# Designs tried in a protein design run: peptides against a protein of PDB entry 6FRK. Part 72

Target 1, 411 residues: chain A of PDB entry 6FRK
Amino acid sequence: NEEVLNAMLKEVCTALLEADVNIKLVKQLRENVKSAIDLEEMASGLNKRKMIQHAVFKELVKLVDPGVKAWTPTKGKQNVIMFVGLQGSGKTTTCSKLAYYYQRKGWKTCLICADTFRAGAFDQLKQNATKARIPFYGSYTEMDPVIIASEGVEKFKNENFEIIIVDTSGRHKQEDSLFEEMLQVANAIQPDNIVYVMDASIGQACEAQAKAFKDKVDVASVIVTKLDGHAKGGGALSAVAATKSPIIFIGTGEHIDDFEPFKTQPFISKLLGMGDIEGLIDKVNELKLDDNEALIEKLKHGQFTLRDMYEQFQNIMKMGPFSQILGMIPGFGTDFMSKGNEQESMARLKKLMTIMDSMNDQELDSTDGAKVFSKQPGRIQRVARGSGVSTRDVQELLTQYTKFAQMVKKM

## One batch from the design tools (peptide; made by RFdiffusion4, then SolubleMPNN)

Design b2_p13_2_s3 (from b2_p13_2, 7 letters changed)
Fold by OpenDDE base, seed 5:
Structure b2_p13_2_s3 (fold): chain B 411 residues (1-411), chain A 13 residues (1-13)
Amino acid sequence: as target 1 above (411 residues)
Amino acid sequence: ELELLRKILEELS
């Protein structure tokens, strides 16, 4: 029994190390799991695999919990959020994502560029802010980040902004001058929250970097970026351990919408390769897909129309990037869709929807849409001309529809 | 619903 436990723990430890989890945390987890498992209960015929999986999951959840409640902005107050992090961490992009997230929730949000070191930092922030219609502040002439941050914070406080995000200079390496500048900015603007932005792809370096920031400034929150890439997120555990601060958001791509609140259970499930079933359920619930009682009832009766398929495609498009959705489905690895394949899949989906936009209600609402088109081939030619596609593209759509309709009949 | 979405995504991938 102990040999079986040790073998299974070795596999789990290997998988966690391959997920960029710090070796110290992996060792601690192994000892905690061994201590949590009753070997006598394992001998009594309990499902050993399920017990170990549950124990591992529980200990990973504890590693992500810093025991500190995440800071949340107060409605109707001015909340100053200072961003800190290395150059290339995605800090500037994440500032825009966070501002956009709060703006979409009805907060009066703004951005301040206090990065005077990087050429074009202000232009980049201005470009991102303008695209999202977020008010911004910065200077082309002022070189002191303390002055820019102070003036910008004062301006936006006077204009009754609720979320004031300050982007700071990032360096390629830990430089004492950077940490001094960050401390001077923090002292001048007195932020309500300091957010450390970490790139998940830096792996084993996450602990040392996160600690260096926490030792200089009062980091209270962590945002992990580039979780859509090859980074399995193990570095996030190291950041929490080093900063003793909660992960509040994750960056899941390059788009401004590729940003979500951190959820512990889905993250650990994904880290273990179990998929993000809870996050998928939550996204489905947020889209109110269940409010379509008529669709659910049709599906229960094995009815599926081209309109029903169109509505499902709209729902998929509302869920966000395909890479994120697929990465939430158990058995779809993070590498299943390269970034190039996502755009192609979305373009394919949009093309299918454009073909269906050229269909009439009789075609869309038929319980046997493929039969309607097969009986009257002139419909295929009409739809093809209307959507600017080949008759073959319409036939391919109808073939795909027929496959889905057959799957629904088997559900 | 989730199973249908999963199957749709599998066919689109």
Scores: peptide ipSAE 0.021, ipTM 0.480, DockQ to the pose 0.065
Fold by OpenDDE base, seed 4:
Structure b2_p13_2_s3 (fold): chain B 411 residues (1-411), chain A 13 residues (1-13)
Amino acid sequence: as target 1 above (411 residues)
Amino acid sequence: ELELLRKILEELS
């Protein structure tokens, strides 16, 4: 039993190391899991795999919990949120994402660009803010970030903004001058929250970076970026351990809406390759699929039309990056689709929808759409011409539809 | 619905 436990723990530890979890945390987790598993209970014929998985899951949940409550903004108050992090961490884009998140929640939100070091930082922030209709402040001439931050915070306080986000300068490397600048900005604006933005893709460097920031600045929150379908989430554990601060949000893509509140359970489930069914359900529910009841009722009766398929394709397109959605499905590891394959899959999906846009209501609403086309081959030629594709492409779509319709009849 | 979406995603992948 101990040998089996050690073998399974070795596999889990290897997977966690491959997921960029810090070696020290992996060792600690291994010891904690060993201490939490009753070997006698494991001998009694309980599913050893489930028991170990549960123990690992529980210990990972503890590693993500810093034991401190996350800061939350107070409605009707002026909340100053200072962002800190390295250049390329996604800090500037994350400022815009957070601002957009709060704006969509009905908060009066604004952005301040106190990055005077990077050429075009203000233009980038301005572009993002303007697209999202978020008020912004910055300077093309002022070189002191303390002055810009102070003036911007004062301006937006006077205008009764509730969420005031301050983007600071990032450096490519940890420099004492950066930390001094950050401290001066923090002292001047007295932020209610300091958010460290970390790129998940930096792997084993996450701990050292997070620690360096925490040792210099009173980081109270963490945001992890670049958690796209292939991003190794293990660095997030290192960030929490080093900063002793909760992860509050995650960035899941390049779009301004590719941003969500951090949820411990789904994150750990995904990290373990268990998928994120809860997050998938949440994404489906956010689509406000008014016709979900009608579709569910059709599916219960084994009915599936080309229109029903089209609607499901639209839903998939609205859920966000295809790699992210797949990464929520149990058994689809983060590495299941390369970024190249994602674009190809999305292009394929869009092509299929374009073919269906050339179909008529009789074809789309038929319970046996494939038979409608088989009985009248002239329909295939019409749809092919209308969508600018080959007759073969239409036949491939109909074959795909038939496969899905058969799957629905078996549900 | 989620099972259907899963199956669609599996086929598109």
Scores: peptide ipSAE 0.139, ipTM 0.808, DockQ to the pose 0.064
Fold by OpenDDE base, seed 2:
Structure b2_p13_2_s3 (fold): chain B 411 residues (1-411), chain A 13 residues (1-13)
Amino acid sequence: as target 1 above (411 residues)
Amino acid sequence: ELELLRKILEELS
């Protein structure tokens, strides 16, 4: 039994190391899991694999919980949020994402560019802010980040902004000059929250980086970036362990809306390759699919039309990047996302929708759409001509529809 | 709905 436990723990430890979990944390987790597993209960015929998986899951949840309540902005107050992090961490992009997140929630939000080191930093911030319609402040002439940050914070305080986000300079390496500059800015503006932005793709370097920031700056929150299909996110555990600060958000892509509140359990589930069912539910619920009740009722009756399929494709398109949606489905590992298939999958969906746009209401609303086309083959030729596709492409769509309709009838 | 979405995504994959 101990040999089986050790073999399974070795497999889990290997998988966690391959997920960029720090080797010290993996060792500690292994010890904690061994201490949490009653070897006597494992002898009683319980599914040893499930027990170990549950113990691992529970210990990973503890590793991402710093035991400190996350800072939250106060409505109707001025909340100054300072961003810190290395160059290339996605800090500047994340400032814009956070600003956009709060703006969409009805907060009066603004951005300050206190990055005087990087040429074009202000232009980049201005471009991102303008696209998102977020008010911004910065200078092309002032070289002191303390002055820019102070003036910007004062300006936006006087204009009764609720969320004031300050982006600071990054560096390629941890430099004492960078930390001194960050401290000077922090002392001048007295931020309510300091957010450390970490790139998940740096793997085992996450711990040392996060520790260096925490040792120099009063980091109170962490945002992890580049949690796309390639980064398994094990660096997030290292960030929490080193900073003793909660992860508040994650960046999941390049778009301004590729940003979500951090949830511990879904994240650990994804890290273990279990999928994110909760995140999928939340994303589906966020779509406010008013027609969801009508669809559920049709599905309960085993009715599925080409229109219903079209609406589902629209919903998938609204859920954001297809890779992220697939990564939420249990059993769809990161390997599916790695093949660059996202754009191809979205193009495929759009092509199918374009074919359906050439269908008439009788074809779209038929409970047996494939039979309507089989009875009158001239419809296939009409739709093919109308959508600029081959008759084969229309037949492939009808074949897919038939598969979905058969699945619905079995539900 | 989620199960249908999953099945759709599985077939599109």
Scores: peptide ipSAE 0.032, ipTM 0.509, DockQ to the pose 0.064
Fold by OpenDDE base, seed 3:
Structure b2_p13_2_s3 (fold): chain B 411 residues (1-411), chain A 13 residues (1-13)
Amino acid sequence: as target 1 above (411 residues)
Amino acid sequence: ELELLRKILEELS
């Protein structure tokens, strides 16, 4: 029994290391799991695998909980949020994402560009802010980030902004001069929250990086970016361990809406390849797919039209990157869609929708769309010509529709 | 609904 436990723990430890979990944390987790598993209970015929998985899950949940309550902005107050992090961490993009998140929640939100180090930093922020209709401040002439940050914070405080986000300079390396600048900015603006932005893709470097920031500035929150990529998120555990600060949000893609509040359980489930059913439900619910009730009712009756399929493809497209959606489905490992496959899959969906855009209401609303086309082959040729595709492409779409309609009838 | 979405996604993958 102990040999079996040790073998299974070795596999789990290997998988966690492959997920960019820090070796020290993996060792600690292994010992904690060993201590939490009653070997006598394992002897009683309980599913040893489930027991180990549960113990691992429980210990991972503890690793993402720093035991500190996350800072939250106070409504009707002026909340200053300072962002810190390396260049390429997604910090500037994350500032815009956070600003947009709060704006959509009805907060009076603004952005300040205190990055004087990067050429075009202000233009980049301005572009992002303008697209999102977020008020912004910065300078083309002032080179002192402290002055810019102070003036911007004062301006937006006077204008009664509730969320004041300050983006700072990020350098390519941990440099003392960067940390000194961050400290000077922090001292000048006295932020209510300092957010460390970390790229999850840096793997084993996450601990050292996160620690270096925490040792210099009072990081109170962490945002992890690039969780849409090959990063399995294990670096996030290292960031929490090093900063002793909660993860408040995650960046899940390149779009301004590819940003979500951090949830421990879904995150750990995803890290373990268990999927995120709850996050999928939440994301579906956030889409306010009011038309879903009518669809669900039709589906319950085994009815599925080409229009219903079109609407589902629209819903999939609205859910964001297909890789993220697949990564939320249990059994679809994070590796299932390389970035190349995502774009291809989205292009495929868009192609199918373009074919359906050339269909008429009779074709779209038929309970047996494939039969409508089979009875009158001239419809296939019309749709093919209208959409600029081959008759074969239309036939492939109809074949796919038929498969889905058959699945719906079996539900 | 989620089951259908899963099945759709499984077939599209």
Scores: peptide ipSAE 0.024, ipTM 0.529, DockQ to the pose 0.065

Design b2_p13_3_s1 (from b2_p13_3, 5 letters changed)
Fold by OpenDDE base, seed 3:
Structure b2_p13_3_s1 (fold): chain B 411 residues (1-411), chain A 13 residues (1-13)
Amino acid sequence: as target 1 above (411 residues)
Amino acid sequence: DWKYFENLLKALA
């Protein structure tokens, strides 16, 4: 029993290390899991695998909980949020994502560029802000980030902004000059929250980086970026451990909407490769896809039409990038959709939808759409001509639909 | 692509 436990724990530890979880945290987790598992209960014929998985899951949940309540902005107040992090962490992009997130929730949001070190920092922020219709402040002439930050914060406080986001300079390396500048900015603007932005792809360097920021500035929140890449997010555990600060949001892509509130359970489930079925359901529910209840009921009855498939393609397109959705499905590693494959997959969906746009209601609403087309092959030629595609492309769509409809009938 | 959509529907059902 102990040998079996040790073998299974070795596999879990290997998987966690492959997920960029810090070696120290993996060792500690292994010890905690060993202490939490009753070997006598394992002897009684309980599903050893499920017990170990549950123990591992529980210990990982503890590792992402710093025991500190996340800061939340107060409605009707001026909330100053200062961003800190290295260059290339996605900090500037994340400022825009956070501003857009709050703007969409009906908060009066603005952005301040206090990055005087990076050439074109203000232009980049201005471009992002303008595209999102977010008010912004910065200077082309002022070189002191403290002055820019102070003036911008004062301006937007006077204009009764509720969310005032300050983007600071990021350096390529941990430099004392960067930390002193961050401290001076923080002291001048007195932020309500300091957000450390970390790139998940830096792997084992996450701990040392996060610690260096926390040791210099009062980091109260963490945002983890680039969780759409090969990084399974194990670095996030290192950031929480080092900063003793909660993860508040995650960046899941390059788009301004590739940003979501951090949820512990879904994140750990994803880290373990269990998928995030609950997060997918939540995301579907957040979209107020009233049509989903009707679809779920149809699926339960083994009914699936080409229209139902079309609506699902629309829903998937509304949910955002396929990489995010794939990352929520058990057994689909982040590798399944390289960024190039996502645009291609979305283009494929749009092509399929364009084919279906050339179908009539009888074809779309048939519970056996493929049989409608098989009985009258002239329909395939009509749809192909209407959509500007080959008859083969229509047949491929119908073949795909048939596979789905057969699966739904077996559910 | 299609296995994804299959698994998505299974996850939604």
Scores: peptide ipSAE 0.008, ipTM 0.401, DockQ to the pose 0.059
Fold by OpenDDE base, seed 5:
Structure b2_p13_3_s1 (fold): chain B 411 residues (1-411), chain A 13 residues (1-13)
Amino acid sequence: as target 1 above (411 residues)
Amino acid sequence: DWKYFENLLKALA
């Protein structure tokens, strides 16, 4: 039993390391999971796998919780939000995304470009802000970010802006001069919140980078970017651990609306390759897909068939921007989206639907469709022939279905 | 890599 536990934990740890979870956090998680699992309860024939899953999930939830309440802006107050982070972290884009998010929520938002280091930083911010109809401030001539930030903050305070976002210089290297500049800006504008923007794709470097920022400026919030790419989000745990600050938002793409409030459960589910069923349900509900009440009820009852999956693919196909929705479907992780454009993702869905079109009602309506195929391998061959695909393609579909159905059974 | 999610799901499944 301990050997089985250790083997499973080794696989989980390997997977978490492959998810860019910091090695120290993975070690800590392993120890915490071992301590949380009652080996005696595991010996009693309980579903050892479910217990380990639950323990791993619970410990990952703790790793993304700094135990500190996220800062929230006060309505009718002038809230100054300073952004800090490395160049290429998506900081400037994220400033625009956050400003747009608050603007859409009925806040009077503005952007200040205090990045004097990068040529064209102000033009980039101006372009993004103009597209989103967000007021902006910056200079083409002033080289002191403290002056720009101070003047911009004063201007927008006097104009009764509620959300004043200050973008700072991002450098490629952690230079002391950058940190001193950020500290000088922070001291001058006295921000209500300092947001560290981190690229999830930097993997194991997330801890050291996040720590370096926290050691120099009072980081109070984290935003993780590039969670749409190959980044599995494990770096987010490192950022929380290093900054002791909550993740407040995530960037999930290049578009200004590829930005969402951080939700712990969906994030951990996605990190675990479970997918964001809750976020999918929320997004599906936001899209007012009336036909989804029946699905939501089935999901609540832990029932999910191949037909239910087919119907979801049809619904997704009707909804248009696939990238965001597919990434929320369990088994259609970031890798499903990262390998192709929206058209390729749609083509993959159509292929999966074509495979399911070759299934019979017994296969489609089975609460354990994968078991129907596993018991009678000839069904896989039939479906493969009927749909013009390989038996491997059918097996891949069944694997994805099994993943989804297992998640639904845990909801 | 799909293998990661597969391994994680195998580890979690």
Scores: peptide ipSAE 0.006, ipTM 0.322, DockQ to the pose 0.021; fails the geometry check
Fold by OpenDDE base, seed 4:
Structure b2_p13_3_s1 (fold): chain B 411 residues (1-411), chain A 13 residues (1-13)
Amino acid sequence: as target 1 above (411 residues)
Amino acid sequence: DWKYFENLLKALA
């Protein structure tokens, strides 16, 4: 039993190292998992694999929990959020994403560009902010980030902004001058929250970088970027461990909407290759899809109609980029939809919905919609003519629906 | 496409 445990733990440790989890954390996790597993319970015929997976999952959940409650902005107050991080971490893009997130939540949000080091930093922020209709401040002439940050914060405080995001200079390397500048900015504006932005793709360097920032500035929150790529997110664990600060958001792509609140369980599930089932559910629930509870209840009873499928297609179309949704599904790697395939997949969903728009209520609301069509083949021809598609396209939709309804009945 | 729905359902279950 101990040999089997050690072999399985070796595989898990290898997979975690390949997921960019820091070697110290992997060692600690290994010892914690060994201590949490009762070898006597393993002898009793419980699925050893499930037990180890559960123990690993629990210990990973602990590693992303710093034991500190995440800072949250206060409604009706002026919340100053300072961003810190290296150049190329996605910091500037993340400032815009966070601003847009709060704006969509009905917060009065603004952006300040205090990056005086990078040529075109202000133009980039201005472009992003203008596209998102977010108020912004910066200078083309002022070279002191402290002055820009102070003036911008004062301006937006006086205008009763609730979320004031300050983007700072990022450098390619950790330089003492960068940290001094960050400290001067932080002292001048007295931020309510300092957010460290980390690129997940830097792998094993995540710990050292996160630690270097935390040792110099009072990092209170972490945002992890570039989780849309091959980065499995193991560096996020290193950032939490080094900063002792919670991950508050993740960046999941290049678009302004490719940004979501961090959720521990979905993230760990994705890290383990279990898929982001909970994050998908939560993203679906956040869309205020009115009938999600009714759908879940129907699914629990093994009932699934063509209307229920249509509503699911509408829900998926509302979830945003189809590539993100597929990337949340277990066994659909990021490779399943190149950017070119997304438009085609959305067009295909729209085509399927157009076919269903030509169905009647009896066809849509039948618990056995496929049988309704099989009993009366003239319905297929009617729907095909109504939607401007072939009878084959309607049959393909019905074949899909049948497979779905059969899965729901097995759930 | 279909596996997406399968997995979405598995996610909702």
Scores: peptide ipSAE 0.008, ipTM 0.412, DockQ to the pose 0.051
Fold by OpenDDE base, seed 1:
Parts: structure tokens; C-alpha cells; sequence
Structure b2_p13_3_s1 (fold): chain B 411 residues (1-411), chain A 13 residues (1-13)
């Protein structure tokens, strides 16, 4: 039993290391899991794998909890949020994402560019802010970030902004000059929250980087970026451990709306390859699929048409990168990425939609679309000719539809 | 309902 436990823990530890979890944290987790598992309960014929998985999950949840409540802005107050982080961490993009997030929630939000070091930093921020219709401040002539930050904060305080986000200069390395500049800015503007932005793709370097920031600046919140890429987010655990600060948001792509509040359970589920069902639900809900109340009501009645399937394919295509969506679904993680790239998956959906574009309303709106085609095989040939596909491709679509319609009837 | 979307994606697989 102990050998089996050790073997399973070795596999879990390997998977966590491959997910960029710091080796010290993996070792600690292994010992904590061993101490939390009752070996006597494992002997009683309980599913050992499920027990280990649950213990691992529980210990990972503890590792992302710093024991400190996340700062939240106060409605009707002026909340100054200072962003800090290395160059290339996605800091500037994340400032815009956070501003847009609060703006969509009806907060009076603005952006300040206090990055005087990077050429075109203000133009980049201005471009992002303008696209999102977010008010912004910065200078083309002032070189002191303290002056820009102070003037911008004062301006937006006087204009009764509720969320005042200050983007600061990044550096390529941990330079004392960067930390001094950040400290001077922080002292001048007296932020209500300091957000450290971390790139998840830096892997094992996350701990040292996060610690260096925390040792110099009073980091109170963490945002993790680039969780859409190869980074499985294990670096986030290192950031929490080093900063002792909660993760408040995650960046899940390049788009301004590829940004979500951090949820511990979904994040750990995704880290373990169990999928992010909740994040995908939230993403579906954000798409205002509520406009499909009629569809949800039909689904509750076990009705599902080819038109309903078409509309769902359109919705899936609107959710953003297919790789992200699929990576959120249990069982579609690593194994689905091995079966095709995002472009192939989108091309497959587009092909299915093109087949359905050649169907008539009677075929699309039938609650038993497959039976309509089975009763009149000439319809399959018509649709195949109309869409430029084989009769087999149409039959495959109808087979998929039938599987869906059967699942909907079982709901 | 989310289970529908899960099932939708499972059948697209």
C-alpha cells in the first residue's frame, strides 16, 4: 500500500513539476499529502486514486491561499491601484484588462501611464484605453514617473474616478533602480493596492522574481498572465508563497476580455488536468447566451434541433481561442491538443456549419432532424451537393447531432 | 445548462 501510494505520489509530483510548480512546494505537498492520507482507509478498498487525488487537490488549494483576504475596491470611493512587474509580464495589457473589467461593472475607471522608461509605453496604453473607451493620462515630455503618477492620480481624484490604475515601468532584470522608482511612485501616490503582475510562462523563476518584488514593494495582490499558453499555472503557487498575497485575477489570452477573477477550485482543477468547468460556465454566461433563454428552455424539455446545434457552434466560435475552451473541458486537455490544433478544430466547426447552411428550415427546426434525413435520403444528397461535401460528411454530422439530441433528452 | 456544453464538446471530439 505504501509503495502504491509512493508511486502515485511520484506521478503527481512529476505532473506538478511539469506544471511549473516549484520543487520545494512539490516536496512539501508530497509530505502533506502523505500525512493527510489515512493508510488504513486506503486498505479498506476505497478508491486509492480518488483519495490521493482529493488529498492533492486539498493541499494545492491551501498553497494558493495565503491566508490573507484579497483587497477589493470600495464603491463610491477613489481607489488607487498601482501595477508593478517585469517588462514582458503583460503588466500594461493587464492594466487595461482590469480597467475594462471594472468599467463593464459600472465603475468609473481610468488608466495612468507612469512608464517613462519604455519608448511607446504611453502610446500603447493610449491605444488600449481608447479601444476600450477608458479615460487615460500620461505624458510625452515628462520623464519623472513620480510626477506623471502624482498628476494623473490628482486629476482623476478631482474628476471623481472610482478606479485609478497606475501602470509603472518594467525592467528586464531585478534592478535596484526599478525598485527605487516603484517605491518613489508608491510613496507619492499612496496606492490602496499594489498589484504584482507575473508571467506564468517563466516557470521555476516565479518564486525568486515574486520574492524580489515583495522584499522591495508592499505587494498586496497578484495577477497571473499567459495562462492560455504552455504555462499550466504552477508558477502561481510560487508567487503566492513568495508574496504572501492572493491571486485576484488571471489573464487567459491576448484579448481585453481574456481576464477573469481568480477562483481557487477551477484553477487547481485545471492545474491537475481535470478541466475548468466553472470558468467555461462563466465564459458561456458572459457571452450572454441568456439571449438563448429559448434554447435553454427547449433543452430543459429535451428538445434539440440542428439549428440549436448551429447556434451553439457559433457561440463556441465567439468564445475565443478554441484551445482555451477545450482546455477548460474535462477530458479535452492534453489528449485533445494531441488530436488537432486550434485551426483544425475551428475548420471542422466551420465545415459542419457550412453543411447546415445547405439545410432547409424543415431540416434545421425538426426536433428529430436525423429522422427527417433517414426517411428521405434524397435530403442528404441535396445537402451534400449544396455544401460541396460527401454524403458521408452529412451522415457524420447527423450522427453527431443524434448523439447530442440523445444527451439532451437525458438531461 | 453547462452539462449540455460539456456534452456538446464531448460529441465534437
Amino acid sequence: as target 1 above (411 residues)
Amino acid sequence: DWKYFENLLKALA
Scores: peptide ipSAE 0.014, ipTM 0.425, DockQ to the pose 0.081

